# Ledger of designs, part 251: peptides against a protein of PDB entry 7PB4

Target 1, 105 residues: chain A of PDB entry 7PB4
Amino acid sequence: KMLNIKEYKEKLLSTLGEFLEDHFPLPDRSVKKKKKNIQESSVNLITLHEMLEILINRLFDVPHDPYVKISDSFWPPYVELLLRNGIALRHPEDPTRIRLEAFHQ
Target 2, 218 residues: chain B of PDB entry 7PB4
Amino acid sequence: DALQMAVGYFEKGPIKASQNKDKTLEKHLKTVENVAWKNGLASEEIDILLNIALSGKFGNAVNTRILKCMIPATVISEDSVVKAVSWLCVGKCSGSTKVLFYRWLVAMFDFIDRKEQINLLYGFFFASLQDDALCPYVCHLLYLLTKKENVKPFRVRKLLDLQAKMGMQPHLQALLSLYKFFAPALISVSLPVRKKIYFKNSENLWKTALLAVKQRNR

## One batch from the design tools (peptide; made by RFdiffusion4, then SolubleMPNN)

Design b2_p20_5_s4 (from b2_p20_5, 8 letters changed)
Fold by OpenDDE base, seed 2:
Structure b2_p20_5_s4 (fold): chain B 105 residues (1-105), chain C 218 residues (1-218), chain A 20 residues (1-20)
Amino acid sequence: as target 1 above (105 residues)
Amino acid sequence: as target 2 above (218 residues)
Amino acid sequence: MAEQILRLLVEELVILEAEL
């Protein structure tokens, strides 16, 4: 039983990865916007896949405080996407913290 | 090739300058229809046209006609189906287009090259059971897709609730019977042993075309 | 929408993780 669930999870993760790459890729940095001196804060944006992994892990690792602080690595459109679709919820008192929806409860 | 010109027209969209846009559209649509019903379409042509039919780029009448002629010559790419399912969620297609898509998906199920990614969309298809218009066709699709690993307690509950709401529909009973086969402990309700599973004949729209495809691929 | 599929995929993952 557990082996089958694990294999299914791995397949689902793989498909999710491919799906996210196809439909929700990070914006290609190749659009040379002109050199205005905006401090390229070299913050490496994480993929939506990585963001979801962080949120899922936090939900199960720390179920009593399942909230993740939004870092500069979180691309704002991805945060909005998760919130808009009811995949994530903002902390009621701290808008800088989000949790994954507890779909299993 | 006339077909390549037609596919290219749908892909690139109507060139602004043509005074006779509707006649040009109809010409290309008839070209696609004629080739699809006679010979079937290549996997690449289905990929392009299926995406167009579900994207909402054209009107519902055009999308419906395109979708009706999504007949493979040999195989349909799983990736094309996954992309198509993604468009169903965007809500740019009509309810009638969604119904037609599920009918198409059931009818063409054996011609899809792989099913691994489609099986991962199980939850999406399952959620569509709540739509009364989709429910018969979604039950049929789920009957084809369901594996033991998909039979979960929460899905059993949802199916039983749906049965309580909609009554003992033949398509829902077929799916519940399959669920009971995989997980008898989850379904305490005595289901009538139906010797014959009856789904609404989704294949009727493509019956002649499917016979021709099967004959060409033998 | 790709967005609705995303929700369903995540929902399925969370449910599977809870079983694990």
Scores: peptide ipSAE 0.649, ipTM 0.491, DockQ to the pose 0.568; fails the geometry check
Fold by OpenDDE base, seed 5:
Structure b2_p20_5_s4 (fold): chain B 105 residues (1-105), chain C 218 residues (1-218), chain A 20 residues (1-20)
Amino acid sequence: as target 1 above (105 residues)
Amino acid sequence: as target 2 above (218 residues)
Amino acid sequence: MAEQILRLLVEELVILEAEL
């Protein structure tokens, strides 16, 4: 039973990865090159996949404080995407913190 | 050959300069239709054309005609189906194209080489139950896909809520009966003992072609 | 629609993780 769940999880993660790459890719750095004056904020943006992994892990690793602080590596459109779809929730008192929705509760 | 030229036309798009764009389009479309209905299409041809039909590259009439001729010679690649579902998500296709796609998917289900990745899309298909136009075909698809691991309490609740909203639809009852089979403890409601599971005949559009495919693959 | 799929995929992952 557990082995089947793990295998299914791995397959689901793979499918999610491919899906995210196809439909929610990070904006190509090449398009930003033409607007000269935006400070090259050297911030390495993480993929939506990586963001979701962080949120899922936090939900299960620290269930009493499942909130993740929004870092500069979090692309704002991804944060908004997760929030507007009810995948993530903002902390009621700290808008810089988000949690994954507890779909299992 | 004529088919390769036709597929290449749809893949690359119309060359800008031809005054007779519509005539050229119709010629290539007829070529694809003729080959598909006579012999079926190779998996690679289906991969290309199915994506084109759902990408919104062409108008709804063209997309509908392409999708109607997505008849395999032997098999359909699961990857092609996954890509097609991904295009449904982008929302560039019409509601009628979505309905046709689900009908196609049900009709061609046995010709898809693998079901593992399609089964991972179970949640997506399940969400599409809320669309009244899709619901009958989605129920049929879910009936084909549902495994014990997919039967969860929240999905049972959603199905019961849909039943409360839509009434006792035969396709919904079929799916609920399958859910009760896998997880009888989750469905306390007495389902009417329907002796016969009834879905709308999605394969009617392809019945003759499907018989021919089955005969060639014997 | 892609956004709806995303939600469903994440929902399923969370449910699976809770079973693990």
Scores: peptide ipSAE 0.648, ipTM 0.492, DockQ to the pose 0.559; fails the geometry check
Fold by OpenDDE base, seed 1:
Structure b2_p20_5_s4 (fold): chain B 105 residues (1-105), chain C 218 residues (1-218), chain A 20 residues (1-20)
Amino acid sequence: as target 1 above (105 residues)
Amino acid sequence: as target 2 above (218 residues)
Amino acid sequence: MAEQILRLLVEELVILEAEL
């Protein structure tokens, strides 16, 4: 039983990865070059897959404080996407912190 | 051959120089239709044409006609179906095209070579139950796909909520009965013992073509 | 539609994690 769940989880993660690459890719760096003055913030943006992994891990590793601090590596449109779709919630007192929705509760 | 020229036209798009674009389009579309209904299409031809039908490259009328002639000679590649589902997510196809696709997917289900990747799309198909136009066909598809591992408490709740909203629809009852079979502890509600599962099979646009395919592959 | 799929995939993943 547990083996089947793990295998299914791995398959689901793979499908999610492919889905995210196809439908929610990071913006091509090439589009930013035309607006002159915005400082090349050298901040490496993480994928939506990596962002979700961080949020899921935090939800299960620290269930009493499942909130993750929004870093500069978090692409703002991804944060908005997760919030708008009820996948993530903002901390009521700290708008710089988000949690994954506890779909299992 | 004429079919390769037709497929190539749809793949590459209309060459700018043709004054009579509509006549050329109709000629190639009729070629595809004629071959598909007589002999079926190769898996590679279905891969190309199915992608085109859902990409929004052509108008809804053309896409509908292409999708209606996605009849296999032997098999349909699972990868073609996965790509097709990805196009549904992009939202460039009409609601009528989505309905037709799910009808097609149910009708052609046995001709798809593999089901492993399609089974991973279970959650996506389950979401489409919220669309009233898709719901009957999605229930049928889910009935074909559902494994014990897919029967989760949250899905049971969603199905029961949908039943409360829409009433005891035959297609929804069929799916719930299957869920109860796999996980009787999750469904405390007494479901009527229906001896016959009735999906709207009467409207299979491809029934005659599929019989011909099965006869040729014997 | 893609956003709805994303929610469902994440929902399923969270439920699976809770079962492990």
Scores: peptide ipSAE 0.648, ipTM 0.498, DockQ to the pose 0.540
Fold by OpenDDE base, seed 4:
Structure b2_p20_5_s4 (fold): chain B 105 residues (1-105), chain C 218 residues (1-218), chain A 20 residues (1-20)
Amino acid sequence: as target 1 above (105 residues)
Amino acid sequence: as target 2 above (218 residues)
Amino acid sequence: MAEQILRLLVEELVILEAEL
């Protein structure tokens, strides 16, 4: 039973990954906005898949504080996407922290 | 090959310079239609054309005609179905196209090479039960897909709520009966013993074509 | 609609994880 669930989970993650790559790809690095000398901190944006993994893991690993701090690696449109769709919730007191919705509860 | 040219046309899109865009489109569409109904389409051709039909690249009339021609010669790739479902998610297709797609999925279910990834989309299909136009076809699809592992308390609740809203629909009763079979403890309600499972898709648009496919693959 | 599906997929993942 557990093995089947794990296999199902892995496959669902794979399907989700492909889905996310197709529909929510990271913007091509080519939008060099020519604005000023701000150090191109080459902040490696994480994929939406990776973002969701972080959020899911945090939800289950630390259920009493399921919030993840929004890092510079979090592409703002992804954060907005998750929030507007009720997939994630912003911390009531700290707008820099988001949690995954506890759909299992 | 005329079919390859037609598929290539749909894939690449209309060349801007053609004065007779509509005639060219119609020619290629008829080519696809003729081959699909006579011989079926290769899995690769279905992959391309199915994506096109659901991508919103063409108008609803064209998409509908393409989708109606998604008749396999032998098999449909599961990957093509997964990609197609992903396009349904983008919402560029009409409600009628969605209905047609689910009808197609049910009709072509046995011709899909694998079901493993499709089974992973169970939750997505289940959510589509809320659409009144899709519900009959989604129930049929879920009836084909449902395993014991899919029968969860929250899904039972959703089905019962849907039954409360829509009444005792035959397709919903069929699905609930299957759920009760897999998980009797989750369904306390007495379901009427139906002798026959009835789904609207018993008479699919592809019945004749599917018979022909089965005859060719014998 | 893609966004709605994303929600549903994530919902299923969370539910599955809770069963694990």
Scores: peptide ipSAE 0.648, ipTM 0.501, DockQ to the pose 0.536; fails the geometry check

Design b2_p20_6_s1 (from b2_p20_6, 10 letters changed)
Fold by OpenDDE base, seed 4:
Structure b2_p20_6_s1 (fold): chain B 105 residues (1-105), chain C 218 residues (1-218), chain A 20 residues (1-20)
Amino acid sequence: as target 1 above (105 residues)
Amino acid sequence: as target 2 above (218 residues)
Amino acid sequence: SLADQLLRLMVEELVILEAQ
């Protein structure tokens, strides 16, 4: 029973990774570097996969405070996607914090 | 109508008060089976029953029997297929049910009214190639779905890796040959020239039923 | 969208599996 769950989980993670790459890729960085000024800090956007990993890990590692602070690395459309689909919730008092929905509770 | 009563039973679930739950279930299941094999099912009936078969609402034996009788009278709604695929993600169905679903999807492919949304699921189906039990049927499905835009370098790598792992399987070779046709520059490896494409179970469980459907719709 | 629905379902299942 346990071995089958682990294998299934690994397969689901792999499937999710591929699904996210296909359907929710980061915008092509092919936005023409117009020669505008130097200092726009190239914020490295994380993948939706990485964002979900952070949220899942926080949910299980810190179940009493499962909220993650939205960083500049969080692509706003991904945050909105998770919220709109009921995958994530905003903190009631701090809109800069989101949690994964506790689907296991 | 007996069929409507049967579909309604599966949709609403067993009423708690029935002492003979198993007999009632069997009666309704036989009704669905009988109509499906004789006449086919309406698109709406398939929508309901296909969802039930994959939802995990009933046991594997029941789900398998329902799925085996998902025979259209005319067409299958693409939306029904999309919903069904969503249930594959939830994992409430058995591995055998997943295999049967992909077999069904391949068998019924021509009866699905539209393919636009199914084509968007290409990546999901492609990911399922990693399942050794699904791989033959997924290759067949992908062979039916693949367009030039789907042939990406990362998918080529995955297929070649899969070939390295499982050997030169006929179904995988068929898909690779199609990929090479669309994007010859991505596949440097020499593929054996196969005169005939062979997919596992080209004679599907529904062959007789599909012939009957085609005959009724002529 | 279909992709949105599938995403939710996959994440839901993953969370349930992680809790086991």
Scores: peptide ipSAE 0.623, ipTM 0.521, DockQ to the pose 0.297; fails the geometry check
Fold by OpenDDE base, seed 2:
Structure b2_p20_6_s1 (fold): chain B 105 residues (1-105), chain C 218 residues (1-218), chain A 20 residues (1-20)
Amino acid sequence: as target 1 above (105 residues)
Amino acid sequence: as target 2 above (218 residues)
Amino acid sequence: SLADQLLRLMVEELVILEAQ
């Protein structure tokens, strides 16, 4: 059966998810609690998959303002990874906002 | 057995205490090579060793030798290939290892159990066409993988641009001819009707082994 | 890294598919 575009997309998303888990996992929180009083703000870091999903959705849902504000849930190394690889772009006037590259244009 | 000990050595890494690390490595590598060329390797052994060869755990010489002996007894798991491709992306393998991997992938293509997940990597393989060393082998791989759904206008443009840069390469013309077959409206350029599709013989390294595998599985 | 390149390519393909 020819995989329809939808099935192909779903399989690509699944493959991307597995790839991201294998190659770009969040840092293991297993750093032993040495008692330094740094208020580790309990900000739940999102996965790179979730970050990409947000960026892709914003690109298509709001094409005239495809920028997402970088939240504390965005792990800085992931932001840098996306920017460095030309997957995302910073807003020209607001460095706290990023968009996905419009690869379809 | 000797093979399990060899695979276990590569998987777990060198035991720190051995003064003769290089001799031990060579012994285990020869064990894997001998079994692979005589009998082929089980899918599980290929899964382990293929990942090791591409992970950059060992030096390029060792990785090259491991990859050259990735000969199946019966089948190669698609999952092993997907994992291997993921390692190609990490950049810990040499350019020569990448070329060898694509040659291996083309040579072993029929022994891979499924192609569904590999077909999802189509875009990744397509982007590797820009590497002059990979291009002939990637074209051959894409020729084997390409379905109608993969033939998109942007890919046609990229192939035509590549042809403009590299000239009318036989492997590129073969791929373009397939694209024209699936989507004639996207390719206005008159392609020479090639009676024979010609790819570099990727199987040359494994020709004898592949014949033996095909004979054992008949 | 090659992982970085693959990531880009997978995302590129996904965006192209989403636009379709």
Scores: peptide ipSAE 0.633, ipTM 0.556, DockQ to the pose 0.563; fails the geometry check
Fold by OpenDDE base, seed 5:
Structure b2_p20_6_s1 (fold): chain B 105 residues (1-105), chain C 218 residues (1-218), chain A 20 residues (1-20)
Amino acid sequence: as target 1 above (105 residues)
Amino acid sequence: as target 2 above (218 residues)
Amino acid sequence: SLADQLLRLMVEELVILEAQ
């Protein structure tokens, strides 16, 4: 039984990864080099997969404070996607923090 | 109507008080099976029963029997297929039920009214190629679904990696040949010229019923 | 969108499995 759950979880994670690559890819960095010197801080955006991993890990590692601080590596459209779909919730007092929905409770 | 009573039983579930739950279940299953194989089912009946078969509401044996009789009278709603795929994500479906679903989807593909939403599920189906039991049927489904816009460099890499792992499988070669047709620049490897594309015959379970459906819709 | 719905369902299942 336990081996079957682990294998199923691994398969689901793989399926999710492929699904995210297909439907929710990061924007192509093909912003045309217009010349102006704005030091766009080359903030490396994380994938939606990595974002979900962070949120899932926080939910189980720190269940009493499952909130993650939104960093510059969080692409704003991904944050909005998770909130809009009820996958994540914004902290009621701190809009810079989000949590994963506790679907297991 | 006996069919309406049977569909209603599966939809609402067994009433707790029935002493002969198994006999009642079997009676309703036989009713659905008999109508489906003789006349086919209406799109609305397929919508209800397909959802039930994949929800895990009943045991695997019951779900398998329901899924085997998902034979349309005329058409299958694309929305029913989308709902079914959603249950593959969440559902307690057995591996055998998943295989049967993909076989059903391939066999019934031409009877699905629209393909626009199913095409949006391309990535989900593509991810299922990693399952050795599903791979032959998923390759067949992808062969039917693949458009030029679906042929991406990352999918080409995944198919080549899968070929390296599994060897030169006929179903995988068929899909790769289609990918090369749409995007020859992405596939530098010489593919063996296969005179015939061979998929596992998914239609064998429904062959007689499908012939009858095609005849009624002519 | 359909993709949004499937994303929710997949994440929900992952959370349920992790709790198991």
Scores: peptide ipSAE 0.625, ipTM 0.531, DockQ to the pose 0.285; fails the geometry check
Fold by OpenDDE base, seed 3:
Parts: sequence; C-alpha cells; structure tokens
Structure b2_p20_6_s1 (fold): chain B 105 residues (1-105), chain C 218 residues (1-218), chain A 20 residues (1-20)
Amino acid sequence: as target 1 above (105 residues)
Amino acid sequence: as target 2 above (218 residues)
Amino acid sequence: SLADQLLRLMVEELVILEAQ
C-alpha cells in the first residue's frame, strides 16, 4: 500500500510538472539582456514544479512549521499565483514565509 | 506524402508569404479529414493535431474540424490526452471546442493506450461538472474513470448539490449510481434504479468511424 | 483562470494523497 502511494504521488507530480511546463514556463532569460544596470544576480529561478515540491515536502516533513522562506529563486509571479488561487498562504507575522494549504485537514 | 505535408503545415504554421493562405489551409485540412475518416490517424499525428486544435493557434472553425477528424488508426497516446486537457485549462479554446473535446474523449476512451495519467486528472474533470454545457459529457467520462478511491464525501456532496440545482438528469443519475455502488454509506438517498442506458450513444459523431477502426484492428 | 483551477485541484489531490 505505501509503495503504491509514493509511486502515485510521483506520477501525479510528473503529470503536474508537464502541465506546468506547458502553461507556466519560466520567463525566457532573453528579456533580462536589455536592461543594463541591474546586477545580474545569477539567481537561478526554480520552476513552479520545484516550488510546489518544496512546499508539499515542507508541509509533511515539518507539519508544526510548514512554512517555507521565499528565496530569490522564487519567481514573484509564481508566489502570487499560488497565493491568489488559495494554494499557498503567507505567514501571518512574516510575509517572507509561505505555506501550502493543508487540504488534508 | 500528402498527409505528412498537411500535418507539417499545421505544426509549423502557414508560411507568411502565401497569398492563398485560406486555400492552402483548406487543402491540408481536407487531406487530414480524408485520411482520418478512411484509415484513421497514427498516434503521432493525433498528438500533433490534437495539440494544435486546442492551443488556439487556429480559429474555432478549423479547430472544430481538426477535432472531428481525430480518429485513431490504432491507439491514442495518453500523453496526447493529458496535453489536450492542459490546453483546456488555458482557456484559449471556445466553449464549443471544450464540449467537442469531451465528446471526443468519451468516444475515443477505449482507444487510449493507458489510463493512469488520465485517472490523475479525475479532480479536474470533476470540477468541470459545474459547467452546464460540459456536465453531460463529463458525467459520462467520470463514469468511465471512477474508482472506489475517487468516491469521497466532498464529491458526493457536490454531486447532490448539482442534482438539487439541475434536477434528476440521466447522466448525473448514472454517476451517482456508480458512486453509491462504490460507497453506499455516503449516499443515503434512494436512487431510482434505471436499468437502461444513462448516456445517449445515438449522438456519437464518430460512431461509424469507430466501427471502422474496430473492424480494421480485428 | 481554468489553468489556475486545475493547478489548485492537482495540488489538492497531491496533498490529500500524501496524507494517506
């Protein structure tokens, strides 16, 4: 039973990943070239898939503190997307922390 | 061949410079239609064309014609269906295209090679029950997909609420009966035992084509 | 958007499955 749930979760994450790649791709790096002066902070933006994986894992790995700190790798439009859709919640005292909604509770 | 050229045209898009864009489009569309209805399309051709039909690359009339000729020679890839569903989510297709897609999906369900990923989309299909135009076809699709593990209390409540809103629809009754079969404790309401066909098979646009596909694959 | 709704539903399902 447990092995089937893990495999099912992995398959669902994969399906979600494909969906996210098609509909929520990261912005092409090419747009950053024209505005000269902002420090090319070489911050590798993570995919929305990776962001969701982090949030889901944190929710279950640390259920008493399910919040993830928003890093520079988090593309702001993805954070807004998750918040707007009720998929994630901001920490009430620290707006730099977000959690996944506990849909199982 | 003519089919490869037609598929390639839809995939790559119209070359900018052709003055006769509409004639070229119509020629290639007719080629695809003719092959699809005579022989069916390969899984790879369906993958390409189904994606195009739902992407919003072409107008609604063209997309509708493409979807109507998504007839398999043998099988449809599950991946093609998942991609297609993903395009439905983007909202670039018309309501009529969505209805046609769900009709197609139900009609072609047995020709899809695998169902594992499609079963993962159960929640998405279930949410589409709220669309009155989609509801009959989504109920039919869910009737084909529903497993015991999909029957949850919140989904039962949503179906009962939908029944209260729409009345006792045959397609909704079919789905509720299946839910009651899997989880009788969740559905206290006595459902009238309708012995007969809950879903109108008579309106299947592909009935003749599907019979031909089944005959070729025997 | 419908994409947003699908995203929510898929994540909801993932969370529900992980809790089992």
Scores: peptide ipSAE 0.631, ipTM 0.516, DockQ to the pose 0.509

